# Peptides against a protein of PDB entry 6B4J, part 71

Target 1, 315 residues: chain A of PDB entry 6B4J
Amino acid sequence: DITMQWYQQLQDASMQCVLTFEGLTNSKDSQAKKIKMDLQKAATIPVSQISTIAGSKLKEIFDKIHSLLSGKPVQSGGRSVSVTLNPQGLDFVQYKLAEKFVKQGEEEVASHHEAAFPIAVVASGIWELHPRVGDLILAHLHKKCPYSVPFYPTFKEGMALEDYQRMLGYQVKDSKVEQQDNFLKRMSGMIRLYAAIIQLRWPYGNRQEIHPHGLNHGWRWLAQILNMEPLSDVTATLLFDFLEVCGNALMKQYQVQFWKMLILIKEDYFPRIEAITSSGQMGSFIRLKQFLEKCLQHKDIPVPKGFLTSSFWRS

## One batch from the design tools (peptide; made by RFdiffusion4, then SolubleMPNN)

Design b1_p15_6_s3 (from b1_p15_6, 9 letters changed)
Fold by OpenDDE base, seed 5:
Structure b1_p15_6_s3 (fold): chain B 315 residues (1-315), chain A 15 residues (1-15)
Amino acid sequence: as target 1 above (315 residues)
Amino acid sequence: DEKLKELLSFVPVEP
C-alpha cells in the first residue's frame, strides 16, 4: 500500500532525526542541558504566541522562527539563542518545532477552531522554506492522528490493549484511557489544522512556487477516506471537520469534480456511516448530514470562520 | 481499489 509506505517513510525519517540529536537530549552535562532547554524554548514559544489578533505580530513570529532555523541568533527568555550552539541543534529545533505545530492542533485548534488558520499559514510558510520541518510535521501528525494519513490501525496478536489505544491516537495515562469526547476533540483539532495547511500560502513568500503539500493532498485524503469503511463517530466527525475547513478551497480548485465527490458522499457514503452509527452517536452524523445538505442546496461551501483576509495582514 | 483510482483520476494533474 503506497499510503502505508509513505507513512512508514515519514516515521522512519522522524525516528532518524531523534537518533541524530540523542547526544543533546541525553547529555548529563549542565551546559548541554541548558542549551537544550534554550533551544526547546526558542523553537516552541513563538508557536504558542501565534494569535488571530494581528498580521504584523504573525509576521514577527514567522521571522523569528525562520531566523532560528537559518542559524541566526534569536532572543528567547532574555538570552541569545542559536542552533549553532550545538552540532545537533538544528535537527533538535526542527523536530521540536514540528512537534509544537501539531500540538497546537491537538490543543489550541481543538478548543478554538478559528486558531487553525494563523497556525497553519505560519506552518505552511516555514514548510516552504524548510521542507524537513514539513516532513516532521507530517510525521508527528500521522503518529498522533492516524486518520490524517488516513488509515485505521489494526490490533495485532500479542499487542497490549493500551498500546493499541495509543496507536489509535488515544492518550493513556496510569492505565486510564482518554474519554471519547476528548479524543475526538483532539483529532478534530489536528484534522482542522491539516486542512488549513494544505490550502494556505505564506503571503510574503515566493508565490510562484508550488505549495509543498497543497490541495491535491486534500483530494487524496478524501478519496482515501471514501475508499475505507467508516468508523463509528470518528469518520463522521473528521469528515465534517475537514470539509468545513477546506471544502470551500477544494470547491474553488476542483469545481464540478469536487461536487461529484460531494454527491458521492451524500448518496453512497452516508448510508454506510448511518449503518454503523448508534442512537447515542447521531450528533456527528446529523452535523455532517446537515452540512452537506446545505452545501448541495445552496451550491456553495462557505468560507470557514477564521479564514485570514487581506484586512488581517494589514493589521 | 478502482474507486480510489477513479477519484484520483479526477484530480486535475496540475499541468
Scores: peptide ipSAE 0.034, ipTM 0.725, DockQ to the pose 0.431
Fold by OpenDDE base, seed 2:
Structure b1_p15_6_s3 (fold): chain B 315 residues (1-315), chain A 15 residues (1-15)
Amino acid sequence: as target 1 above (315 residues)
Amino acid sequence: DEKLKELLSFVPVEP
């Protein structure tokens, strides 16, 4: 399966990256530890500062991240920090930066859906300039949310239940599995972030280059989902999340063909979701139903709440 | 699904 091969290649690249900077992470040297901590902060703090407040602030954050990845010194915690301080510094920063973007999907976007757009536009812009960061974003995303690939992990003989639960994306702490609502909330955040990334481009890039991971991957994602048997609650939730965030962009890009896809979802796939939906899961089901019906009736998919406007970039 | 195959035929998924 081509999708699973792609998944595995990204995971292998991520694992190789971790091995590459193992010397930095495992060093007992005081100076190396200091450098590691400084680099980690320099990579992650700017991402945490991303907000919906002003385009100018977002540009400053972008420029800082790009400068760091370009080997330029940046100010972090009152210190000058550069990836050149250690031969493994760049690999470490790229990995931690990518991890942090996905974590913002998992945490910030999960709680505040509109936060997807400013995070995504920075991630997209950084990905355009630093493809390795993009691959690592996908690797982290796919590992935490296999539904972003998409695939449904299967239980293998001899596998511990906890390991299987983790493969499904659940957090397991002290032999207690995460509650379903919290799980779905985190998955929703990551899917929404992904749906935003594939449609957004950094407006200050001089490159007329093609989006490094654009809307064609959104089409692929939908096609793959439709070829899979739905999972109870999960499929209805994430399909809604995806379409709410990037449905308007897909509609504009693929026009009549996208509407054919939406009709297939409503007429052929939705009954399969219904068949596996319990009474306790009707919320996600009804939400998807209402969304599809409204979109088909009006022949329009609304621009998502939080979408960045021209006024945002002038602020 | 033949319908899905048709839908995918126009979209270059790979660069």
Scores: peptide ipSAE 0.033, ipTM 0.737, DockQ to the pose 0.446
Fold by OpenDDE base, seed 3:
Structure b1_p15_6_s3 (fold): chain B 315 residues (1-315), chain A 15 residues (1-15)
Amino acid sequence: as target 1 above (315 residues)
Amino acid sequence: DEKLKELLSFVPVEP
């Protein structure tokens, strides 16, 4: 399976990255620990500062992240920080930055869907300039949300139930599994972030270049989902999240072909989702149904709430 | 896999 090979390659690359900076992370030296903490803060704090407030502030954040990844010193916590402070500094920062982008999907976007767009446009722009960060974003995303690949992890003989639950993307703390609503909320945030990344380009970059992970991957994701058996509650939830965020962009890009796919979802895939949907899970199904019916009726998919406009970039 | 091939065939191959 080509999809599973791609998944495994990204996971292997991510694991190799962790091994490359193990010396920095495992060091008992006080100076190395200080450098590690400074680099971690420099990589993650700017991402946490991303907001929907002003385009000018977003540009400042982007420039700071890019400067850090380019080996330039940046101000963080009142100190000058550079990846050159340690031979493993760049690998560590790339990994932690990618992890933080996915974390913002998992937390910030999960709670505030509109936050997907400013986070995604920065992530896309950084990915264009730093492809390794993009691969690491995918690796982190795929690990936390296998549905972003997409695939459904299978229980293997001899596996602990908790490990299987973690593979499915659930958080398990003190032998307590995460509640389904919280799980779906986190998965939704990550899928929405992904759907935003694949459609957005940093406006101050070289737009003549091909998007490093563009809408063709969105089409692939949809095609793969539709060829899989639906998973109860999960498929309806994430399919809605994906289409709400990038459906307008896919419609504009693929036009008639995209409408054929929406018809296929309504006519062929919906009955399969309905067949596995319990009475307690009807909310997600109904939401998807209403969305598709509205889109098909109006022959339009609305621009998602929070989409970045020209006025945002002038602020 | 035929459905996937069909759906993927709808992807305009960017020239």
Scores: peptide ipSAE 0.036, ipTM 0.741, DockQ to the pose 0.440; fails the geometry check
Fold by OpenDDE base, seed 4:
Structure b1_p15_6_s3 (fold): chain B 315 residues (1-315), chain A 15 residues (1-15)
Amino acid sequence: as target 1 above (315 residues)
Amino acid sequence: DEKLKELLSFVPVEP
C-alpha cells in the first residue's frame, strides 16, 4: 500500500529526527539546557503569535521563522538565539516548529476555524523554503490524526486498549479516554488546517514553483476517503470540515471533475454514511448533507470564512 | 481499488 508506505516513511523520518537531537534534549549541561529552552521558545512563540489581524504582522512572523531556520540570529525573549548555538539546533527547531503548527491545528483552529488560514499560509510558505519542516508537519499531523493520511488504525492482537485509542488519535490521560466531542473537535481543527495548507501559497515567495503539497493531495485525500468504509460520526465530520475549507479551491481547480466527485459523494457515499449514523450522531450527517445539497443546488462552494483577501495583505 | 482508480482518473494526481 503506497499510502501506508508514505505514512511509515514520514514517521521514520520524524523518529530519526528525534534521535538526532537527543543529545541536546537529554543534556544535563546548564548551557545546553538554556540553549534548548531558547531554541524551543524561538521556534514556537512566533507561531502562537499568528493572528488574523494584519498581513504585515504575519510577514514579520514569517520572516522571523525563516531567519531562524536559515541559521540567522533572531531576538527571542530579549536574547539573541540561533540554531548554530548547538549542532542539533536546526533539527530540534524544525521538529518543534512542525509540532507547533500541528498543535495550533488541534487547539487554535479547533476553537476558531478562521485561524486555519493565517497559520496555513505561514506553514505553506515555510514548507516551500524548508521542505524538511513540511515532512515533519505531515509526520506530526498523521500521528495525531490518522484520518489526515487517511487510514483507520486497526486493533492488533495483544494490543492494549489505551494504545489502540491513542493510535486512533484519542488522548488518554490517567486511564481516561478523551470524550468524543473533544476528540472530533481536535481532529476537525487538524483537518481544517491541512485543507488550508494545500490551497495556500505564501504571497511573497516564488509563485512559479509548484506547491510542495498542493491541491492534488486534496483530491487524493477525497479519493481515498471515498474508497474507505465510513466511520460513524468521524467521516461525516471530517469530510464536511475538509470540503468547507478547501471545496471552493477544489471547485476552481478541477471544475467539472470536482462536481462529478461531489455527485458521487451525494449519491454513492452518503447512503453509506447514513447507514452507520445513529440518532445521536445525526448532527454531523445533517451538516454534511445540507452543505452538499446547497453546493449542488447553487453550483457553487462558498469561500470559507477567514479566507485571506488582498486587503489582508495590504494591512 | 476500482472506485479509487475511477476517482483518481478524474484528475491527474501524483501519488
Scores: peptide ipSAE 0.036, ipTM 0.727, DockQ to the pose 0.421

Design b1_p15_6_s4 (from b1_p15_6, 9 letters changed)
Fold by OpenDDE base, seed 2:
Structure b1_p15_6_s4 (fold): chain B 315 residues (1-315), chain A 15 residues (1-15)
Amino acid sequence: as target 1 above (315 residues)
Amino acid sequence: DEKLKELLSFQPQEP
């Protein structure tokens, strides 16, 4: 399976990255510990500052992240910080930065769907300039949300139930599994972030270049989902999230072919979702139904709420 | 139909 090979390759690359900076992370030296903490803050704080408020502020954040990844000194916590402070500094920063982008999907976008767009446009722009960060974003995303690949983890003989639950993307703390609503909320945030990344380009970059992970991957994701049996509540939720965020972009890109796909979803795939939907899960099902029916009726998919406008970039 | 089949067969290029 080519999809699973791609998944495994990204996980292997991520694991190798962790091994590469293990000397920095495991160091008992006081100076190395200080450098590690400074680099971690420099990588993650700018991402947490991303907001929907002003395009100018977003540009400042982007420039700071890019400067850090380029080996330039940046101000963080009142100190000058550079990846050159340690031989493993760049790998560590790339990994922590990518992890933080995915965490913003898991936390910020999960709670505020509109936050997907400013986070995604920065992530896309950084990915264009720093491909390794993009691969690490995918690796973190795929590990936390296997449905972003997509694939459904299987229970293996001898596996602990908690480990299987974690593979499915659930948080398990003190032998207590996460509530379904919280799980779906986090998965939704990550899928929405991904759907935003694949369609957005940083406006101050070389837009003539090919998107490093563009809408073709969105089409691949849909195709793969449609070739899989639906999961109860999960498929209806995430398919809606994906189409709400990137459906307009896919419509514009693939036109008639996209509408054929949408009809296929409504006529062939949707009944399969219905067949596995319980009375307690009708909310996600009805939401997807109404979305598909409205889009097909109007022959249009609306621009998602929070989509960045020209006025945002002038602010 | 051929274009749709091509689109459905799309796989990410292995690095």
Scores: peptide ipSAE 0.033, ipTM 0.691, DockQ to the pose 0.220
Fold by OpenDDE base, seed 5:
Structure b1_p15_6_s4 (fold): chain B 315 residues (1-315), chain A 15 residues (1-15)
Amino acid sequence: as target 1 above (315 residues)
Amino acid sequence: DEKLKELLSFQPQEP
């Protein structure tokens, strides 16, 4: 399976990255520990500062991240920090930065769907300049949300239930599995972030280049989802999240072909979702139904709430 | 499903 090969390649690259900076992470030396903490803060704090407030602030954050990845010194916690402070500093920062982007999907976007767009545009712009960060974003995303690939992890003989739950994307702490609502909320945030990344480009970059992971991956994702059996509550939730965020962009890009896809979802795939939906899960199902019906009736998919406008970039 | 096969075979190019 080509999709699973791609998944595995990204995971292998991520694991290799971790091995590369293991000396930095496992060091007992006080100076190495200080450098590690400084680099970690320099990589993650700017991402946490991303907001919907002003385009100028977003540009400052982008420039700071790009400067750090380019080997330039940046101010973090009142100190000058550079990836050149350690031979493994760049790999460590790239990994932690990518991890933090996905974590913002998991946490911030999960709670505030509009946050997907400013986070995604920074991630997309950084990915364009630093492809390795993009690969690591995918690796982290795929590991936390296998539905972003998409694939459904299978239970293997001899596997612990907790390990299987973690493979499915659940958090398991002290032998307690995460509640379904919290799980779906986190998955929704990550899917929404992904759907935003594939359609957004950094406005101050070279727009003549092809998007490093563009809308063609959105089409691929939908096609793969439709070729899979639906999962109870999960499929209806994530399909809605994806279409709400990137449906307008896909409609504009693929026009008639995308409408054929949407009709196929409504006529052929939706009954399959209905067949596995319990009475307690009707909320997600009804939400998807109403969305599809409105889009087909109006022959339009609305621009998602929080989409970045020209006025945002002038602020 | 023939419609699904058609859609799966469609490889949209990025603009």
Scores: peptide ipSAE 0.086, ipTM 0.791, DockQ to the pose 0.865
Fold by OpenDDE base, seed 1:
Structure b1_p15_6_s4 (fold): chain B 315 residues (1-315), chain A 15 residues (1-15)
Amino acid sequence: as target 1 above (315 residues)
Amino acid sequence: DEKLKELLSFQPQEP
């Protein structure tokens, strides 16, 4: 399976990255600990500052992240911080930055769907300049949300139930599994972030370059979902999230072919979702159905709420 | 389903 090979390759690359900076993370030296903390803050704080307020502020954040990744000193916590402070500093920062982008999907986008767009455009722009950060974003995303690949993890013989639950993306704390609503909320945030990344380009970059992980991956994701058995509640929820965020972009890019895909979803896939959906889970399916039927009826998919306009970039 | 195969085989040409 090509999809599973790609998944495993990204996970292996992520694990190798962790091993590369293990010396920095496991050091008992006080200076190394200080450097680690400074680098972690320098990598993550700018991402947490991303907001929908002004394009100029977003540019400042982007420039700061890019400067850090380029080996230039940046101001963080009142100190000058550089990845050159430790031989493993760059690998560590790339990993932590990628982790933070995915975490913003999991937390911020999950609560505020419109936040997907400013986060995604920065992530996309950084990915263009720093491909390794992009691969690490995918690795973190896939690990937390296997549905972003997409695949459904299987229970293996001898596996603990808690480990299986974690593989499915659930948080398990003190032998208590996360509630389904919270789980779906986090998964939704990550899928929405992904759907935003694949369609957005940093406006101040070289626009002649191909998107490093563009809308073709959106098509691939949809095609793979349709070739899988639906999972109760999960498939309907995430398919809606994906289409709401990137459906307009996919429509513009693939036109008639995308409409054929939407018809296929309605005619062939909806009955399969409905067949596995309990009465208590019908809300997610109904929302998806209503959205898609409205799009087909109007022959249009709306621009998602929070999409960055030209006025945003002039602010 | 031939339609599904067609859609799944559709490789969007990277612009």
Scores: peptide ipSAE 0.079, ipTM 0.785, DockQ to the pose 0.742
Fold by OpenDDE base, seed 4:
Structure b1_p15_6_s4 (fold): chain B 315 residues (1-315), chain A 15 residues (1-15)
Amino acid sequence: as target 1 above (315 residues)
Amino acid sequence: DEKLKELLSFQPQEP
């Protein structure tokens, strides 16, 4: 399976990255610990500062992240910080930056869906300039949300239930699995972030270059989902999240082919979702149904709330 | 489903 090979390659690259900077992370030296903490803050704080407030502020954040990844000194916590402070500094920063982007999907976007767009446009722009960060974003995303690949992890004989739950993307703490609503909320945030990344280009970059992970991956994702058996509540939830965020962009890009896809979802895939939907899960199904019916009726998919306009970039 | 097969075979051009 080509999809599973791709998944595994990204996971292997992520694991190799962790091993590469293990010397920095496991060092007992006081200076190495200080450098690690400074680099971690320099990588993660700018991402946490991303907001919907102004395009100018977003540009400042982008420039700071790019400067850090380019080996230039940046100000963080009142100190000058550079990846050159340690031979493993760049690998560590790339990994932590990618991890933080996915974490913002999991936390910030999960709670505030509109936050997907400013986070995604920065992530896309950084990915264009730093492909390794993009691969690490995918690796972190796929590990936390296998539905972003998409695939459904399978229970293997002899596997502990908790390990299987973690593979499915659930948080398990003190032998307690998270509640379904919290799980779906986190998964929704990550899918929405992904759906935003694949459609957005950094406006101050070289737009002549191909998007490093563009809308073609959106089509691939939809096609793969439709080729899989639906999962109870999960498929209806995440399919809605994906289409709400990137449906307008897919419509504009693929036009008639996209409408054929939506008709296929409504006519052929919906009955399969309905068949596995319990009465307690009908909310997610109804939401998806209403969205698709409205889109098909109007022959239009609305621009998602929070989409970055030309006015945002002039602010 | 022939429709699904057609859509799955569609190679979207990279934008």
Scores: peptide ipSAE 0.111, ipTM 0.802, DockQ to the pose 0.886

Design b1_p15_7_s1 (from b1_p15_7, 6 letters changed)
Fold by OpenDDE base, seed 2:
Order: sequence, then structure tokens, then C-alpha cells
Structure b1_p15_7_s1 (fold): chain B 315 residues (1-315), chain A 15 residues (1-15)
Amino acid sequence: as target 1 above (315 residues)
Amino acid sequence: MFPELPDAVVERPEI
């Protein structure tokens, strides 16, 4: 399976990255510990500062992240911080930055869906300049949300139930599995972030380059989902999340081809979702139904709430 | 501009 090979390759690259900076992370030296903490803050704090408030502020955040990744000194916590302070500094920062982008999907976007767009446009722009950060974003995303690949992890003989639950993307703490609503909320946030990344480009990039992970990956994701048996509640939820965020962009890009896909979803795939939907899960099912019916009736997919306008970039 | 995908990609997913 090409999709699973791609998944595994990204996970292997992520694991190799962790091994490369192990010396920095495991150091008992006081100066190395200080550098590690300064680099971690420099990588993660700017991402936490991303907001829908002003395009100018978003540009400042982008420039700071790019400067850090480019080996330039940046101000963080009142100190000058550079990846050149340690030989493993760049690998560590790239990993922690990518981890933080995915975490913002899992936490911030999960709670505030509109936050997907400013986070995604920064992530996309950084990915264009720093491809390794993009691969690490995918690795973190795929590990936390296998449905973003997409694939469904399988239970293997001898596997602990908790480990299987974690592979499915559930949080397990003190032998208690996460509640389904919280799980779906986190998965939704990550899918929405991904759907935003694949359609957005940083507007201040000088490169007429192709998007490093563009809408063609959105098409692939949809095709793969439709080739899989639906999962109860999960498929209806995440398919809606994906289409709500990137459906307009896919419609504009693929035109008639996209409408054929949408009809296929409604006529062939939707009944399969219905067949596995319990009475307690009708909310996600009905939401997807209403979305598909409205889009097909109007022959339009609305621009998602929070989409960045020209006025945002002038602010 | 993203490349257009061929119609074959839109064909009924092999169930």
C-alpha cells in the first residue's frame, strides 16, 4: 500500500530526527539545558501567538520563525537565541515547531475552528521555505490523527488495549480512555488545520513554486476515504470538517470533477455511513447530510468562516 | 496552479 509506505517513511524520518537531537535533549550540562529550553521557547511561542487579529502581526510571527530556521538570532524571553548555539539545534527546532503546529490544530482549532486559517497560512509558508518542517508536520499529524493519512489502525495479537486506543488517536491517562466527544473534537481540529494548509499559500512568498502539499493531496484524501469502510461517527464528522474547510477550494480547482466526487459521496457513500450510524450519533450524520444537500442544491460550496481576506492582509 | 486531475481519479472508488 503506497499510502502506508508514505506514512511509515514519514514516521521513520521523524524518529530519526528525534535520535539526531538526543544529545541535546538528554544532556545534563547546565548550558545545554538552557539552550534547549531557549530553543524550545523560540520555536513554540511564536506559533502560540498566531491569531486572526491582524495580517501585520502574522507577518511578524512568520518572519521570526523563518529567521530562527535560517540560523539567524531571534529575541525570545529577553534573550538572543539561535539554532547555531548547538549542533543539534536546527533539528530540534524543526521538530518542536512542527509538533507545535499540529498541537495548535489539536487544541486551538478544535475549540475555535476559524483559527485554522492563520495557523495554516504560516505553516504553509514555512513549509515552502523549509520542506523538512512540512514532513515533520505530516509525521506529527499522522501519528496523532491516523485519519489524516487516512488509514484505520488495526488491533494486532498481543497488543495492549491502551496501545491500540493510542494508535487510534485516543488519549489514555491513568488507564482511562478519552471520551468520544473530546476525541472527535481533537481529530476535527487536526483535520481542519490540514484542510486549511493544503489550500493556503503565504502571500509574501516570491516563489511561483507549486504548493509543497497542495489540493491534489486533498483529492487523494477524499479518494482514499471513499475507498474505506466508514467508521461510526468518525467518518461523518471528519468528512464534514474537511469539506467545510477546503470544499470551496476543491470546487474552484477541480470544477466538474469535484461535483462528480460530491455526488458520489451523497449517493453511494452516504448510505454506507447511514447504515453504521446509531441513534446517538445522528448529529454528525445530519450535519453532513445537510451540508451535502445544500451544496448540491445551490451548486456552490461556501467560503469557510475565518477564511483570510484581502482586508486581513492590509491590517 | 494545481494540476488538473484526470477524470479517472474521479471514477467510482474501487469498492
Scores: peptide ipSAE 0.020, ipTM 0.608, DockQ to the pose 0.055
Fold by OpenDDE base, seed 1:
Order: sequence, then structure tokens, then C-alpha cells
Structure b1_p15_7_s1 (fold): chain B 315 residues (1-315), chain A 15 residues (1-15)
Amino acid sequence: as target 1 above (315 residues)
Amino acid sequence: MFPELPDAVVERPEI
């Protein structure tokens, strides 16, 4: 399976990255520990500062991240920090930066859906300049949300139930599995972030270049989902999240082909979702139903709430 | 039998 091969390649690259900087992360040396913490803060704090407030502030954050990844010194926590402080510094920063982008999907976007767009446009722009960061974003995303690939992890003989639950994307703490609502909230945030990344380009980059992970991957994702059996609650939730965020962009890009896909979703796939939906899962089902019906009736998909306008970039 | 996805969905539009 080509999709599973791609998944595995990204996971292998991520694992190789971790192995490359293990000397920095496992060091007992006080200086190495200090460097690690400074690099981690320099990589992650700018991402946490991303907001919907002003385009100018977003540009400053982007420039800071790009400078750090380019080997230039940046100010972090009142100190000058550079990836050149350690031979493994660049690999570590790329990994932690990518991890932080996905974490913002999991946490910030999960709670504030509009936050997907400013985070995604920075992530997309950084990915364009630093492809390895993009691959690591995918690796982190796929590991936390296998539905972003998409694939459904299978239980293997001899596997602990908790490990299987973690493979499915659940958090398991003290032998307690995460509640379904919290799980879906986190998965929603990550899917929404992904759906935003694939459609957004950094406006100050070289726009003549092809998007490093563009809308063609959104089409692929939809096609793959439709070729899979639906999962209770999960499929209805994430399909809605994806279409709400990138449906307008897909509609503009693929035109008639997109509408054929949307009809297929409504007529062929949606009944399969309905058949596996319990009375306790009607919320996600109803949201998807209403969205599909509205879009088909109006022959339009609205621009998502929080989409970055020209006025945002002038602020 | 999985319903055959319309050719339009299976064929990656060559961009």
C-alpha cells in the first residue's frame, strides 16, 4: 500500500532524526542541558506566540523561526541562541518546531478553530523554506492522528490494549483512556490545522514555487477516506472538520470534480456513516449532514471562519 | 464490493 509506505517512511525519518540528536537530549553535561533548553524554547515559544491579532506580528514570528533554522542567532529568553551551539542543534530544533506546530493543532486549534489559519500559514511558509520541517510535521501529525494519513491502526496479537488505544490516537494516563469527546476534540484540531496548511501559502515567499504539500494532498485524503469503511463518530467528525476548513479551497481548485466528490459523499458514503452511528453520536452526524445539505443546496462552500484576509496582512 | 469510486475520485488529477 503506497499510503502505508509513505506513512512508514515519514516515521522512519522522524525516528532517524531523534537518533541523530540523542546525544544532545541524553547528555548529563550541564552546558548541553542548558543548550538543549535554550534551543527548545527558541523553537517553540515563537509558535506559541502565533495569534490572529496582526499580520505584522505573524511576519516577525516567521522571520524569527526562519532565522533560527538558517543558523542565525536569535534572541530567546534574554539570550542569544543559535543552532550552531551544538552539532545536533539543527536536527533538534527542526524536530521540536515540527512537534510544536502539531501540538498547536492538538491544543490551540482544538479549542479555537480560527487559530488554524495563522498557525498553518507560518507552518506552510516554513515548510517551503525548510522541507525537513514539513516532513517532521507530517510524521508528528500522522503519529498523533493516524486519520490524517488516513489509516486505521489494527490490533495485533500480543499487543497491550493501552498501546493499541495510543496507536488510535487516544491518550492513556494511569491506565485510564481519554474520554471520546476529548479525543475527538484533539483529532479535530489536528485535522483542521492540516486542512489549513494544504491550502495556505506564506504571502512573502516566492509564490512561483509549487506548494510543498498542497491541495492535491487534500484530494488524496478525501479519496482515501471514501475508500475506507467509516468509523463510528470519528469519520463524521473529521470529514466535517476537513471540509469546513478546506472545502472552499478544494471547490475553487477542482470545480466540477469537487462537486462530484461531494455528491458521492452525500449519496454513497453518508448512508454508511449513518448505519454505524449510535444515538449517542448524533451530534457529529447531524453537523456533517447539515453541512453537506447546505453546501449542495447553495452550490457553494463558505470561506471558513478565521480565514486570513488582505486586511489581516496590512495590520 | 466497495462501490467503485467514480474515476474522477480515484484518478489523482495530474496537476
Scores: peptide ipSAE 0.014, ipTM 0.571, DockQ to the pose 0.071
Fold by OpenDDE base, seed 3:
Structure b1_p15_7_s1 (fold): chain B 315 residues (1-315), chain A 15 residues (1-15)
Amino acid sequence: as target 1 above (315 residues)
Amino acid sequence: MFPELPDAVVERPEI
């Protein structure tokens, strides 16, 4: 399975990255610990500052992240910080930056769906300039949300139930599994972030180049989902999240082909989702149904709320 | 009425 091979390759690369900077992370030296903390803050704080407020502020954040990844000193916490402070500093920063982008999907986008767009446009622009950060974003995303690959993790013989639950993307704390609503909320945030990344280009970059992980991956994701058996509640939820965020972009890109895909979802895939949907899960199913019916009726997919306009970039 | 989308099978991208 090519999809599973790709998943595994990204996980292996991410694991190798962790091993590469282990000297920095495991150091007991006080100076190394300080450097680690400064680098971690320099990598993560700018991402947490991303907002829908002004395009100018977003540009400043982007420039700061790019400067850090380029080996230039940046101001963080009142100190000058550079990845050159440690030989493993760049690998560590790339990993922590990628982790933080995915975490913003998991937390911020999960709570505020419109936040997907400013986060995603920065992530896309950084990915264009720093491909390794993009691979690490995918690795973190796939690990936290296997449905972003997409695949459904299987229980293996001898596996602990908690480990299986974690593989499915659930948080398990003190032998208590996360509630389904919280799980789906986090998965939704990550899928929405992903759907935003694949369609957005940093407006101040070289837009003549191909998107490093563009809408073709959105088409791939849809095709793969439709080739899989639906998962109760999950498929209806995430399919809606994905289409709400990137459906307009996919419609514009693939035109008639995309409409055929929507018809296929409505006519062939919906009955399969319905067949596995319990009465308590009808909310997600109904939401997807209403969305598709509206889109088919109007022959249009609306631009998602929070989509970055020209006025945003002039602010 | 959606224009009759020609029967072209949405080529499932070979993944």
Scores: peptide ipSAE 0.020, ipTM 0.593, DockQ to the pose 0.044
Fold by OpenDDE base, seed 4:
Structure b1_p15_7_s1 (fold): chain B 315 residues (1-315), chain A 15 residues (1-15)
Amino acid sequence: as target 1 above (315 residues)
Amino acid sequence: MFPELPDAVVERPEI
């Protein structure tokens, strides 16, 4: 399967990246430990500072991340930090930066859906300039949320239940699996971030280039989901999250084809979701149903809440 | 102009 090959290639590249900077991460040298910590902070703190407040602030954060990835010194924690301080510094920073973007989907976007857009536009812009960061974003995203590929991990003979739960994206700590509501909340955040990334371009970049991972991947994702058997609660939740965030962009891009897809979801796929939906899971199903019915009735998908306007970029 | 995606993209493969 081409999708599974792509998934595996990204995971292999991510694992290889970890191996390349193992010397930095496993060093007992005090100076190497200091460099590691400084690089980790320089990579992650700017991402945590992303907010919906002002476009100017977002530009400063972007410029700082790009400068760091370009081998330029940046100020972090009152120190001058550069990836050139260690031979593995760039690989380490790219990995930690990508990990942090996905973590913001998992945590910040999960709690505040509107946060997807400022995080995504920075991630998209960095991906355009630094393709390896984009591949690592996908690798981290796919590992934490296999539904972003999409595929459904299967239980293999001899597998421990906890390992299977982790493959499904659940957190398992002290032999306790994460509650379903928390799991779905985290998955929702990551899907919403992904749906934002594929539609957003950094406004100060070279707009003549093709988006490195654009709306065509959104169409692919939908097609793949529709070709899979629905999962109880998961499919209804994530399909809603995806369409709420990028449905307007897909509508504008694919027009008549997009509406054909929505009709297919309503007529062919919805009954399959309904058939596996228990009475306790009707909330996610009803939310998706109401969204699709409203969109089809109005022949429009609303611009998502938190979408970055021209006024945001002038602030 | 993004090339028109073939209608086949939304067709479920007969499983």
Scores: peptide ipSAE 0.024, ipTM 0.615, DockQ to the pose 0.039; fails the geometry check

